# Ledger of designs, part 39: peptides against a protein of PDB entry 1EMU

Target 1, 132 residues: chain A of PDB entry 1EMU
Amino acid sequence: PPYLKWAESLHSLLDDQDGISLFRTFLKQEGCADLLDFWFACTGFRKLEPCDSNEEKRLKLARAIYRKYILDNNGIVSRQTKPATKSFIKGCIMKQLIDPAMFDQAQTEIQATMEENTYPSFLKSDIYLEYT

## One batch from the design tools (peptide; aimed at target 1 L61)

Design b2_p27_3_s3 (made by RFdiffusion4, then SolubleMPNN; from b2_p27_3, 9 letters changed)
Fold by OpenDDE base, seed 5:
Structure b2_p27_3_s3 (fold): chain B 132 residues (1-132), chain A 27 residues (1-27)
Amino acid sequence: as target 1 above (132 residues)
Amino acid sequence: SVPKSLSGGESPPLSPILQEAIQLGQE
């Protein structure tokens, strides 16, 4: 069943809508749902192909991601991303140079945080174990 | 439970543009 695949890799968990729902519920209880939301926001952002019709939208979205997750030093995402990564993102925002890959490094760093901490904890959680 | 250092507390509601991006990312 899918829940066994979730235990094999974070990728399998995040490719399953039921898995995502359970994992997000767990993260909310632990006060760190921003990790997952940021990860998906980055993926969503990257899916938006640059063109004349969506340039302004992409800029607005990039700014929203930046303000919500990167700028706030008290936020979990900000604390779990490298200063150089955050500085790069800030630079893109300030210059209004919005490359689809501008959040890739930050997303990778947050993914590593989940892999090392929250994902293993989820597999030991009552939420996951009760589901199995 | 996750380490306390990874707890960021409860976050305010997301803006519509962020909600849309998150949803798009999950597709």
Scores: peptide ipSAE 0.690, ipTM 0.931, DockQ to the pose 0.960
OpenDDE base, seeds 1, 2, 3, 4: peptide ipSAE 0.680, 0.683, 0.684, 0.682; ipTM 0.929, 0.930, 0.931, 0.930

Design b2_p27_3_s4 (made by RFdiffusion4, then SolubleMPNN; from b2_p27_3, 7 letters changed)
Fold by OpenDDE base, seed 3:
Structure b2_p27_3_s4 (fold): chain B 132 residues (1-132), chain A 27 residues (1-27)
Amino acid sequence: as target 1 above (132 residues)
Amino acid sequence: SVPKSLSGGESSPLSPILEEAIKLGEQ
């Protein structure tokens, strides 16, 4: 069953809508749902291939991601991303150079945080175990 | 339970553009 695959890899969990739902619920309880939302926001952003018709939308989205998750020093995402990574993103925003990969490093760092902490804890949580 | 250092509290509501991007990312 899918829940067994979720225990094998974080990617398996994040590729399943039911897995995402349970994991998000867990993260909300732990007060760190922004980690997952940021990760998916980055993925969504990268899916928007640059073209003349979506340039403004991509810029607005990049700014929204930056302001919500990177700029807020009190936020969990900001605390779990390296200063150099945040500075790079800021630079892209200021220069309006919105490459699809501009959040890749930040996404990788947040993914590492989840892999090391929240994902293992989720697999030991009541919400996951009760689902099994 | 996750380490207390990872607790950021409850987040403010997402803007529509962020919600859309998150949903797109989940597909």
Scores: peptide ipSAE 0.699, ipTM 0.934, DockQ to the pose 0.961
OpenDDE base, seeds 1, 2, 4, 5: peptide ipSAE 0.699, 0.699, 0.697, 0.699; ipTM 0.933, 0.934, 0.933, 0.933

Design b2_p27_4 (made by RFdiffusion4)
Pose (drawn by RFdiffusion4):
Structure b2_p27_4 (pose): chain A 132 residues (1-132), chain P 27 residues (1-27)
Amino acid sequence: as target 1 above (132 residues)
Amino acid sequence: SEEEEELEEEEELLEENIEEAIAEAGK
């Protein structure tokens, strides 16, 4: 059963669209869906190849991710990411040196944040328990 | 006005990128 696999690892949960949908509904109700959206945004950004044809799209995307999740140090993703990590990201944006992996460290920190609080809470939530 | 339109395009691009990343789940 897919719902049982979701309890075994966050990666299993985020590899199933039903799992993602349920988990995002839970996060939305808890006021922190940005954690999951950011996690997927980093993955989406990284899979774009660093060729000339993608350069403009990648810069715009890197700025968008930075503006929404990294810039103001008040949003949940910005609050859960380290200062040095955000400093590096800002540097990449300003220098326009955006490596595909530039958000990896921030993604890891956001991933640990979900594994540490919201993911366990989701597995004990009414939404999950009802679904199962 | 040009700045605002550009920011809007970046926001739409971000949403599309998230949706494409999620569409790959299970594939």

Design b2_p27_4_s1 (made by RFdiffusion4, then SolubleMPNN; from b2_p27_4, 8 letters changed)
Fold by OpenDDE base, seed 3:
Structure b2_p27_4_s1 (fold): chain B 132 residues (1-132), chain A 27 residues (1-27)
Amino acid sequence: as target 1 above (132 residues)
Amino acid sequence: MEEEKEREEEEKLLEELIEEEISLAGK
């Protein structure tokens, strides 16, 4: 069943609508839903190919991601990303150099955080165990 | 007010992006 696949890898969990829903609910309860939201934001952002018609939207999105997750020093994402990573992102925003991959390093770091902490905790949570 | 409006619009775009990707990932 799908829930067993969720326990095999985070990728499997995030490739299932029910898995995502349960995991996101769990993260909200833990006060760290921003980890997952940021991860998906980065994925979505990277898919936006630079072009004349997308330039303004991409810049707006980049700024939004930066302001919500990177700039907020009290946020879980900011606390779980390296200073150099955050400074790089800031630089991109300030210089308006909006490369599709500008959040890749941050996404990697947040993914590692989930892999090491929240994902294992989810698999031991009541919400997951009751689902099984 | 103008800057706040712009930030709200950016936040809306972000929320839409996230929900879209979550939806896509689960399908």
Scores: peptide ipSAE 0.742, ipTM 0.945, DockQ to the pose 0.846
OpenDDE base, seeds 1, 2, 4, 5: peptide ipSAE 0.740, 0.739, 0.740, 0.739; ipTM 0.944, 0.944, 0.944, 0.944; seed 5 fails the geometry check

Design b2_p27_4_s2 (made by RFdiffusion4, then SolubleMPNN; from b2_p27_4 with E3A E5K L7E E12K N17L)
Fold by OpenDDE base, seed 2:
Structure b2_p27_4_s2 (fold): chain B 132 residues (1-132), chain A 27 residues (1-27)
Amino acid sequence: as target 1 above (132 residues)
Amino acid sequence: SEAEKEEEEEEKLLEELIEEAIAEAGK
């Protein structure tokens, strides 16, 4: 069943609607749901094809991601991203150079954080074990 | 204010982006 694949990789967990739902619930209980929300924000942002008609929307989204997750020094995403990565993103926002891949490095760092900490904890959690 | 409206719009766009990305995952 799918829940067995979830224990094999974070990728499998995040490629399943039920897995995402349970993991997100777990992260909310741990006070770190922003890790997953940021990860999906980056994925969604990268999929937006830049063009003249959506330039303003993409800029607004980039600013929103930056302000909510990167700029907040008390946020878990900010604490788990490298200063150079955050500085690069800030630079893109300030210069209004909004490349689809501008959050890729930050997403990678947050993914590593989840894989090393919250993902293993999830597999030991009551919510996962009761599901199995 | 105009600034508040802008921030609110950005927040809504972000929420929609996240939910859409989650909805597309696993397809």
Scores: peptide ipSAE 0.717, ipTM 0.935, DockQ to the pose 0.955
OpenDDE base, seeds 1, 3, 4, 5: peptide ipSAE 0.715, 0.716, 0.715, 0.717; ipTM 0.934, 0.934, 0.933, 0.934

Design b2_p27_4_s3 (made by RFdiffusion4, then SolubleMPNN; from b2_p27_4 with E2M L7E E8K N17L E19K)
Fold by OpenDDE base, seed 2:
Structure b2_p27_4_s3 (fold): chain B 132 residues (1-132), chain A 27 residues (1-27)
Amino acid sequence: as target 1 above (132 residues)
Amino acid sequence: SMEEEEEKEEEELLEELIKEAIAEAGK
């Protein structure tokens, strides 16, 4: 069953609607759902093709991601991203140079945070164990 | 205010972006 694959890798968990739902519920209980939301925001942003008609929308989205997750110094995403990474993103926003890959490093760092702590904890949680 | 409306629009765009990304992940 799919829940066995979830224990093999975070990638498998995040490639399953039920897995995402349960993991997000767990993260909300832990007060760190922003980790997952940011991760998916980065994925969604990278998939947007840059073009003339899409420029304004992409800038607004980049600014939204920056303001919600990077600029908030008390937020978990901000605390788990390196200063150089945050500075790079800020620079892109200020210069209005919005490359599809501008959040890749931040996404990598947040993924590492989940791999290190919240993902292992999820596999030991009541919500996951009761599902199995 | 104009700034408040801009922030609201950005938040709505972000919410939709995340929803769509999650929806596509399970395919």
Scores: peptide ipSAE 0.722, ipTM 0.937, DockQ to the pose 0.939
OpenDDE base, seeds 1, 3, 4, 5: peptide ipSAE 0.720, 0.720, 0.719, 0.720; ipTM 0.936, 0.936, 0.936, 0.936

Design b2_p27_4_s4 (made by RFdiffusion4, then SolubleMPNN; from b2_p27_4, 8 letters changed)
Fold by OpenDDE base, seed 2:
Structure b2_p27_4_s4 (fold): chain B 132 residues (1-132), chain A 27 residues (1-27)
Amino acid sequence: as target 1 above (132 residues)
Amino acid sequence: MEKEKEEKEEEELLEELIKEAISEAGK
């Protein structure tokens, strides 16, 4: 069943609607749901094809992601991203150079954080074990 | 109020972006 694949790969967990739901519930209980929300925000942002008609929307989205997750020094995403990465994102926003891949490095760092901390804890959690 | 309206709009766009990304996962 799919839940066995979830234990083998975070990618498998995040590629399953039930897995995402359970993992997000777990993260909310741990006070770190922003890790997953940011991860999906980056994924969604990268999928937006830049064009003249959506330039303003993409800029607004980039600003929203930056302000909510990167700028907040007390936030878990900010604490788990490197200063150089945050500085690069800030630079893109200030220069209005909004490349689809501008959040890729930050997403990678947050993914690593989940891999090393919250994902292993999830596999030991009651919510996952009761599902199995 | 203009600044607050802008921030609210950005937050709404972000929420929609995340929801869409999650809904597309696993397809």
Scores: peptide ipSAE 0.725, ipTM 0.935, DockQ to the pose 0.958
OpenDDE base, seeds 1, 3, 4, 5: peptide ipSAE 0.724, 0.724, 0.723, 0.724; ipTM 0.935, 0.935, 0.934, 0.935; seed 3 fails the geometry check

Design b2_p27_5 (made by RFdiffusion4)
Pose (drawn by RFdiffusion4):
Structure b2_p27_5 (pose): chain A 132 residues (1-132), chain P 27 residues (1-27)
Amino acid sequence: as target 1 above (132 residues)
Amino acid sequence: TEEEKALEKAFEPPTPLADTPMVKEML
């Protein structure tokens, strides 16, 4: 059963669209869906190849991720990402040196944040328990 | 895909911090 696999690892949960939908509904109700959206945004950004044809799209995307999740140090993602990590990201944006992996460290920190609090809470939530 | 939807969402204005017990626990 897919719902049982979701309890075994966060990666199993995020590899299933039903799991993702349920988890995002839980996060939305807890006021922190940005954690999951950012996690997927980093993965989406990284899979874009660093070729000339993608250069403009990539820069605009890197700025968008930075502006929404990294810039103001008050959003949940910004609050849960380290200062040095955000400093590096800002440097990449300003220098326009955007490697595909530039958000990797921030993604890891956000992934650990979900594994540490919201993911376990989700597995004990009414939403999950009802679904199962 | 979820990745594409997440990239689209990055163009939205920043989300303000929510005043919930869970957010407070995380902070």

Design b2_p27_5_s1 (made by RFdiffusion4, then SolubleMPNN; from b2_p27_5 with T1S E2V K5E M22L E25K M26I)
Fold by OpenDDE base, seed 4:
Parts: C-alpha cells; sequence; structure tokens
Structure b2_p27_5_s1 (fold): chain B 132 residues (1-132), chain A 27 residues (1-27)
C-alpha cells in the first residue's frame, strides 16, 4: 500500500496527494506547515518559464514568496535557511533579477530540514500510525 | 491580491516530484 512507500522516502510521500494531506496536517499541529508550503511554492515558481508576457507576474510571485517566508525572521522557513541564502534571495528581489532557480538553495535547505526532522517525526506520529 | 492568488496557485498540490530535477538530485 502507498503508506509503506511513504516510509521508504520523502519523495514517495510528496508524490502522493493523500500523503501530502496527512503530512501537512501533522506539520500544522507542529506549527511548521510553512516548510511544506514554501517547498511547493518554490517548485511552482521554478516551473514558470520566463517570458516577456509573465515577467511582472513572476516578479510579484517572487516578492510574495520572499515576504511571506524569507523576510519574516520569526517564521520557521527563515529560521531554517542560512543567512547567505536569504541575502541572495533579497538581492534578486531588489535587483529585479528573477531567475527561475533563485529559490533553489532555500528549497534545498528546507527539504533537508524536513528530511532530518519533521519527516521522521511524522512516521512516528499517531496520524500516520493510525492510517496504517 | 494578485500576489496571494499567484502564491496559492503555485502551492496547489500535488506537484509531481518526477518532473522536478532539483528534487531528484536532492532526494
Amino acid sequence: as target 1 above (132 residues)
Amino acid sequence: SVEEEALEKAFEPPTPLADTPLVKKIL
């Protein structure tokens, strides 16, 4: 069953709609749903290929991601990303240099946080165990 | 706002990891 694959890799969990839903519910209880939301936002942003017609929209989206997750020093995403990474993103926003890969390093760091902390905890949670 | 709408759209799951090179490299 799919829930066994979820325990084998975070990749399998995040490729499954039911897995995502359960994991996000768990993260909300832990006060860290922003980790997953940011991760998906980065993926979605990167898939928006730059063109003349969407340049302004891409800039606005980048600003939204930055303001919501990176700029807030009290946010979990900000606390789990390195200062140099946040500074790079800020620089991109200020210079309006919006490369599709501008959030890649931040996404990597947040993914590592999930792999090392919240994902293992999820597999030990009542939410997951009751589902099995 | 336009920014909030764009952010929400970008987040909407599921996002297949199979077509995300960065995720494949990291996981």
Scores: peptide ipSAE 0.120, ipTM 0.701, DockQ to the pose 0.060
OpenDDE base, seeds 1, 2, 3, 5: peptide ipSAE 0.103, 0.035, 0.031, 0.113; ipTM 0.695, 0.668, 0.653, 0.705

Design b2_p27_5_s2 (made by RFdiffusion4, then SolubleMPNN; from b2_p27_5, 9 letters changed)
Fold by OpenDDE base, seed 1:
Structure b2_p27_5_s2 (fold): chain B 132 residues (1-132), chain A 27 residues (1-27)
Amino acid sequence: as target 1 above (132 residues)
Amino acid sequence: SVEEEALKLSFEPPTPLADTPLVKKIL
């Protein structure tokens, strides 16, 4: 069953809607659902191909992601991203240089946080174990 | 709203992680 694959890799978990749902529920209980939400926001943002017609929209979306997850020093994403990474993103926003990959480093750092900490904890959680 | 659109991005269907530069970098 899919839940066995979830235990094999974070990749398998995040490629499965049921896995994502359970993992997000777990993260909410831990007060860190923003890790996953930010991760997917970055993925979605990167998929938006820049063109003349969507420059303003992409800038607004980048600002929204920045304000929600990066700017808030009390947020889990902000606490789990390096100052240089956050500074780079701020610079992109201020300069209005909105490359599709502008959140890549931050997303990498958040992914590492999940891989090393919350994902292993999830596999030991009652939520996951009771599902199996 | 802009915030709503950003939130929608957070819930987009997952893309295969193995194909992302992030996974290639970390794994």
Scores: peptide ipSAE 0.036, ipTM 0.679, DockQ to the pose 0.061
OpenDDE base, seeds 2, 3, 4, 5: peptide ipSAE 0.035, 0.033, 0.034, 0.033; ipTM 0.661, 0.669, 0.635, 0.668

Design b2_p27_5_s3 (made by RFdiffusion4, then SolubleMPNN; from b2_p27_5, 8 letters changed)
Fold by OpenDDE base, seed 4:
Structure b2_p27_5_s3 (fold): chain B 132 residues (1-132), chain A 27 residues (1-27)
Amino acid sequence: as target 1 above (132 residues)
Amino acid sequence: SVEEEALEKSFEEPTPLADTPLVKKIL
């Protein structure tokens, strides 16, 4: 069953809508749903190929991601990303140089946080175990 | 801006990219 695949890799979990739903519920209880939301935001942003028609929208989206997750020092994403990474993102925003990959390093760091902490905890949680 | 705040809300639902409000707003 799919829940066994979820235990094999975070990738398998995040590729399944039921898995995502359960994992996000768990993260909300832990006060760190922003980790997952930011991760998906980065993925979505990267998939938006730059063109003349969407440049302004991409900039607005980048600013939104930055303001919500990076700028807030009290946020879990900000606390789990390195200062140099946040500084780079800020620089991109200030210079209005919005490369599709500008959030890649931050996404990698947040993914590592999930892999090392919240994902293993999820697999030990009542939410997951009762589902199995 | 209002548009930026609206886009921020689109990230609160981890669903397939193609079905997200984010994509709908950008396209």
Scores: peptide ipSAE 0.028, ipTM 0.637, DockQ to the pose 0.051
OpenDDE base, seeds 1, 2, 3, 5: peptide ipSAE 0.023, 0.020, 0.022, 0.021; ipTM 0.620, 0.603, 0.612, 0.558

Design b2_p27_5_s4 (made by RFdiffusion4, then SolubleMPNN; from b2_p27_5, 7 letters changed)
Fold by OpenDDE base, seed 4:
Structure b2_p27_5_s4 (fold): chain B 132 residues (1-132), chain A 27 residues (1-27)
Amino acid sequence: as target 1 above (132 residues)
Amino acid sequence: SVEEEALELAFEPPTPLADTPLVKKIL
């Protein structure tokens, strides 16, 4: 069943809507749902291919992601991303150089945080175990 | 706002995660 695949890899969990829902619920209880929301925000942002018609929209979205997750020093995403990574993103925003891959490093770092901490904890949680 | 709309779209989990090569690379 799918829940067994969820325990095999984070990739399998994030590729399943039910898995995502349960994992996000768990993260909310832990006060760190922003990790997952940011991860998906990065994925969604990267899928927006740049063109003349969406340049302004992409800039606004990048700015929104930056302000919500990176700029807030009290946020978990900010705490779990390296200063150099945050500085790079800030530079992109300030220079209005909005490459689709500008959040890739931050996404990688947040993914590592989930892999090392919240994902293993989720597999030990009542939410997951009761589902199995 | 356009910004809020774009933000909402970005936060919505994509169904086929496997369809994005870069996501596969990162994962």
Scores: peptide ipSAE 0.038, ipTM 0.688, DockQ to the pose 0.057
OpenDDE base, seeds 1, 2, 3, 5: peptide ipSAE 0.028, 0.031, 0.030, 0.034; ipTM 0.659, 0.657, 0.659, 0.684

Design b2_p27_6 (made by RFdiffusion4)
Pose (drawn by RFdiffusion4):
Structure b2_p27_6 (pose): chain A 132 residues (1-132), chain P 27 residues (1-27)
Amino acid sequence: as target 1 above (132 residues)
Amino acid sequence: SEDKTLILEALKNAGLSDELLEEIEEE
């Protein structure tokens, strides 16, 4: 059963659209869906190839992710990401040197944040328990 | 609006479903 696999690893949960939908509903109710959206945004950004034809799209995307999740140090993703990590990201944006992996460290820190609090809480939540 | 569209395109490229993307877009 897919719902049982979700309890075995966060990666199993985020590899199933039903799991993602349920988990995001839980996060939305807890006021922190940005954690998951950012996690997927980093993955989406990284998969774009660094060729000339994608240059403009990539820069706009890197800026968008930076502005929504990294810029103001008050949002939940910004609060859960390290200062040096955000500093590096800002440098990449300003220099316009955006490697596909530039958000990897921030993604790892956000991933650990979900594994540490919201993911375990989700597995004990009414939403999950009802679904199962 | 442009930033949100770009993030939605990134979410689509990360493999999210159209239905979930439509729900996120409505927010």

Design b2_p27_6_s1 (made by RFdiffusion4, then SolubleMPNN; from b2_p27_6, 7 letters changed)
Fold by OpenDDE base, seed 5:
Structure b2_p27_6_s1 (fold): chain B 132 residues (1-132), chain A 27 residues (1-27)
Amino acid sequence: as target 1 above (132 residues)
Amino acid sequence: SEDEELILEALRLAGLSDELLAEIAAE
């Protein structure tokens, strides 16, 4: 069943709408739903391939992600990303060099945070265990 | 806000369900 696959890998959990919903509910209880939202926002951003018709939109989205998750020093995403990574993103925004991969390193670092902390905790949580 | 709408669109592109997006938008 899907819930067993969720326990085998974070990837399996994030590929399942029910899994995402349960995991996000857990993260909200832990005060760190922004980890998951940021991760998916980066994925969505990367899917917007650069072209003449969407340059402004891509820049606006990059700025939105930056302002919400990176710039806020009190935010969980900001606390779990390395200073060099945040500086790189800031540089891209300031220079308006909006490469589809500009959030990749930050996404990787947030993924590692989830893998090492919140994902294992989720598998031990009442919300997951009661679902099984 | 425009920022919130853009982020929601990114989440949609990433594959999040409409139900979950509605929940996130209401927060």
Scores: peptide ipSAE 0.831, ipTM 0.974, DockQ to the pose 0.976
OpenDDE base, seeds 1, 2, 3, 4: peptide ipSAE 0.830, 0.830, 0.829, 0.830; ipTM 0.974, 0.974, 0.974, 0.974

Design b2_p27_6_s2 (made by RFdiffusion4, then SolubleMPNN; from b2_p27_6, 8 letters changed)
Fold by OpenDDE base, seed 1:
Structure b2_p27_6_s2 (fold): chain B 132 residues (1-132), chain A 27 residues (1-27)
Amino acid sequence: as target 1 above (132 residues)
Amino acid sequence: KEDDELILEALRLAGLSEELLEEIAKE
């Protein structure tokens, strides 16, 4: 069953709508749903291929992600990303150089945080265990 | 606000279900 695949890898969990829903519910209880939201926001951002018709939209989205998750010093995403990574993103925003990969390093760092902390805890949670 | 709408769009592009997006939008 799918729930067994979720325990095999975070990737399997994040590829399943039921898995995403349960994991996000768990993260909300832990006060760190922003980790998952940021991760998916980065994925969605990267899917917006640069072109003349979406240049302004891509900039606005990049700025929105930056303001919500990176700039907030009290936020879990900001606390779990390295200063150099945040500085790089800030530089991209200031220069208006919006490469599809500009959030890749931050996404990787947040993914590592989930892999090492919240994902293992989720697998031990009542939410997951009661689902099985 | 516009930022929230843009982020929701990114989440949709990433493949999140409309049900989950509706929940997130209400937060």
Scores: peptide ipSAE 0.826, ipTM 0.971, DockQ to the pose 0.982
OpenDDE base, seeds 2, 3, 4, 5: peptide ipSAE 0.825, 0.826, 0.824, 0.826; ipTM 0.971, 0.971, 0.971, 0.971

Design b2_p27_6_s3 (made by RFdiffusion4, then SolubleMPNN; from b2_p27_6, 8 letters changed)
Fold by OpenDDE base, seed 1:
Formats: C-alpha cells, sequence, structure tokens
Structure b2_p27_6_s3 (fold): chain B 132 residues (1-132), chain A 27 residues (1-27)
C-alpha cells in the first residue's frame, strides 16, 4: 500500500495526495506547515516557464513567495534557510531577475529540514500510525 | 489578497488537489 512507500522516502510521500494531506496536518500541529507550502510553492513557481506574456506574473509570484516565507524573520522558512540563500533571493527580486531556479537552493534547504526533522517525526506520529 | 491567490496558483501548478487548496485557502 502507498503508506509503506511513504516510509521509504519523502519523495514518495510528497508524490501522493493522501500523503501530502496527512503530512500537512501533522506539520500544522507542529506549527510548521509553511515548510511544506513553501516547498510546493517553489515547485509551482519553477513550472512557470518564462515568456513575454507571464513576466509580470512571475515577478509578482516571486515577490509573494519572498514576502510570505523569506522576508519574515520570525517564520520557520526564514529560520531554516541560510543568510546567503535569502540574500540571493532578495537580490533577484530587487534586480527583477526572475530565473525559474531562483528558489532552488532555498527549496533544497527546506527539504533537508523536513528530511532530518519533521518527516521522521511524522512517521512516528499518531496521524501516520493510525492511518496504517 | 493577490499574494495569497498567486501562491495558491503556484500550489495548484505543483499538483496539490483542489480539496487541499480549499483547506489552505480557508486558513
Amino acid sequence: as target 1 above (132 residues)
Amino acid sequence: SEDEELILEALRLAGLSEELLKEIASE
């Protein structure tokens, strides 16, 4: 069953709608749902291929992600991303150089945070165990 | 807000279900 695959890798968990739902519920209880939301927001952002018709939209989305997750010093995403990574993103926003990969390093760092902390805890949680 | 809608759209592009998006939007 899918829940066994979820225990094998975070990737398998994040590739399953039921897995995502349960994991996000767990993260909300831990006060860190922003980790998952940011991770998926970065993925969605990267899927917006640059073109003449969406440059303004891409800039607005980049700014939205930056304002919500990176700029907030009290936010968990900001606390779990390196200063150099945040500075790079800020620079992209200020220069309006919106490369599809501009959030990749931040996404990687947040993914590592989940891999090392919240994902293992989720597998030990009542939410996951009761589902199995 | 515009920021919230843009982020929701990104989440949709990333493949999140409409059910989950509705939950996120209601928070």
Scores: peptide ipSAE 0.835, ipTM 0.975, DockQ to the pose 0.980
OpenDDE base, seeds 2, 3, 4, 5: peptide ipSAE 0.834, 0.834, 0.834, 0.835; ipTM 0.975, 0.975, 0.975, 0.975

Design b2_p27_6_s4 (made by RFdiffusion4, then SolubleMPNN; from b2_p27_6 with K4E T5E K12R N13L E25A E26K)
Fold by OpenDDE base, seed 1:
Structure b2_p27_6_s4 (fold): chain B 132 residues (1-132), chain A 27 residues (1-27)
Amino acid sequence: as target 1 above (132 residues)
Amino acid sequence: SEDEELILEALRLAGLSDELLEEIAKE
C-alpha cells in the first residue's frame, strides 16, 4: 500500500495527495506547515517559464514567496535557511532578476530540514500510525 | 490578498489538490 512507500522516502510521501494531506496536518500541529507550503510554492514557481507575457506575474509571485517565508525573521522557513541563501534571494528580488531556479537552494535546505526532523517524527506520529 | 492568491496558484501548479488548497486558503 502507498503508506509503506511513504516510509521509504519523503519523495514518495510528497508524490501522494493523501500523504501530503496527512503530513501537512501533522506539520500544522507542530506549528511548521510553512515548511511544506514553501517547498511546494518553490516547485510551482519553478514551473513558470519566463516569457514576455508572465514576466511581471513571475516577479510578483517571487516577491510574495519572499515576503511570506524568507523576509519573516520569526518564521520557521527563515530560521531554517542560511543567511547566504536568503541574501541571494533578496538580491534577485531587488535586481528583478527572476530566474526559475532562484529558490532552488532554499528549497533544498528546507527539504533537508524536513528530512532530518519533521519527516521522521511524522512516521512516528499517531496521524501516520493510525492510518496504517 | 494578491500575495496569498499568487502563492495559492503556485501551490496549484505544484500539484496540490483543490481540496487541500481550499483548506489552506481558509487559514
Scores: peptide ipSAE 0.828, ipTM 0.973, DockQ to the pose 0.978
OpenDDE base, seeds 2, 3, 4, 5: peptide ipSAE 0.827, 0.827, 0.827, 0.828; ipTM 0.973, 0.973, 0.973, 0.973

Design b2_p27_7 (made by RFdiffusion4)
Pose (drawn by RFdiffusion4):
Structure b2_p27_7 (pose): chain A 132 residues (1-132), chain P 27 residues (1-27)
Amino acid sequence: as target 1 above (132 residues)
Amino acid sequence: EEEEEEELEEEEELLEENIEEEIATKK
């Protein structure tokens, strides 16, 4: 059963669209869906190849991710990401040197944040328990 | 100011599409 696999690893949960939908509904109710959206945005950004034809799209996307999740140090993703990590990201944006992996460290920190609090809470939530 | 606001809307839309495309690849 897919719902049982979700309890075995966060990667199993985020590899199933039903799991993602349910988990995002939980996060939305807890006021922190940005954690999941950012996690997927980093993955989406990284898979774009660094060729000339994608340069403009990638810069715009890197800035969008930075503006929404990294810029103001008050949003949940910004609060859960380290200062040095955000400093590096800002440098990449300003220098326009955006490597595909530039958000990797921030993504790892956000991933640990979900594994540490919201993911376990989700597995004990009414939403999950009802679904199962 | 209007051109800047339009550009920012386009970047927000691009961010949402990127997220949706990434999630669509899952099982």

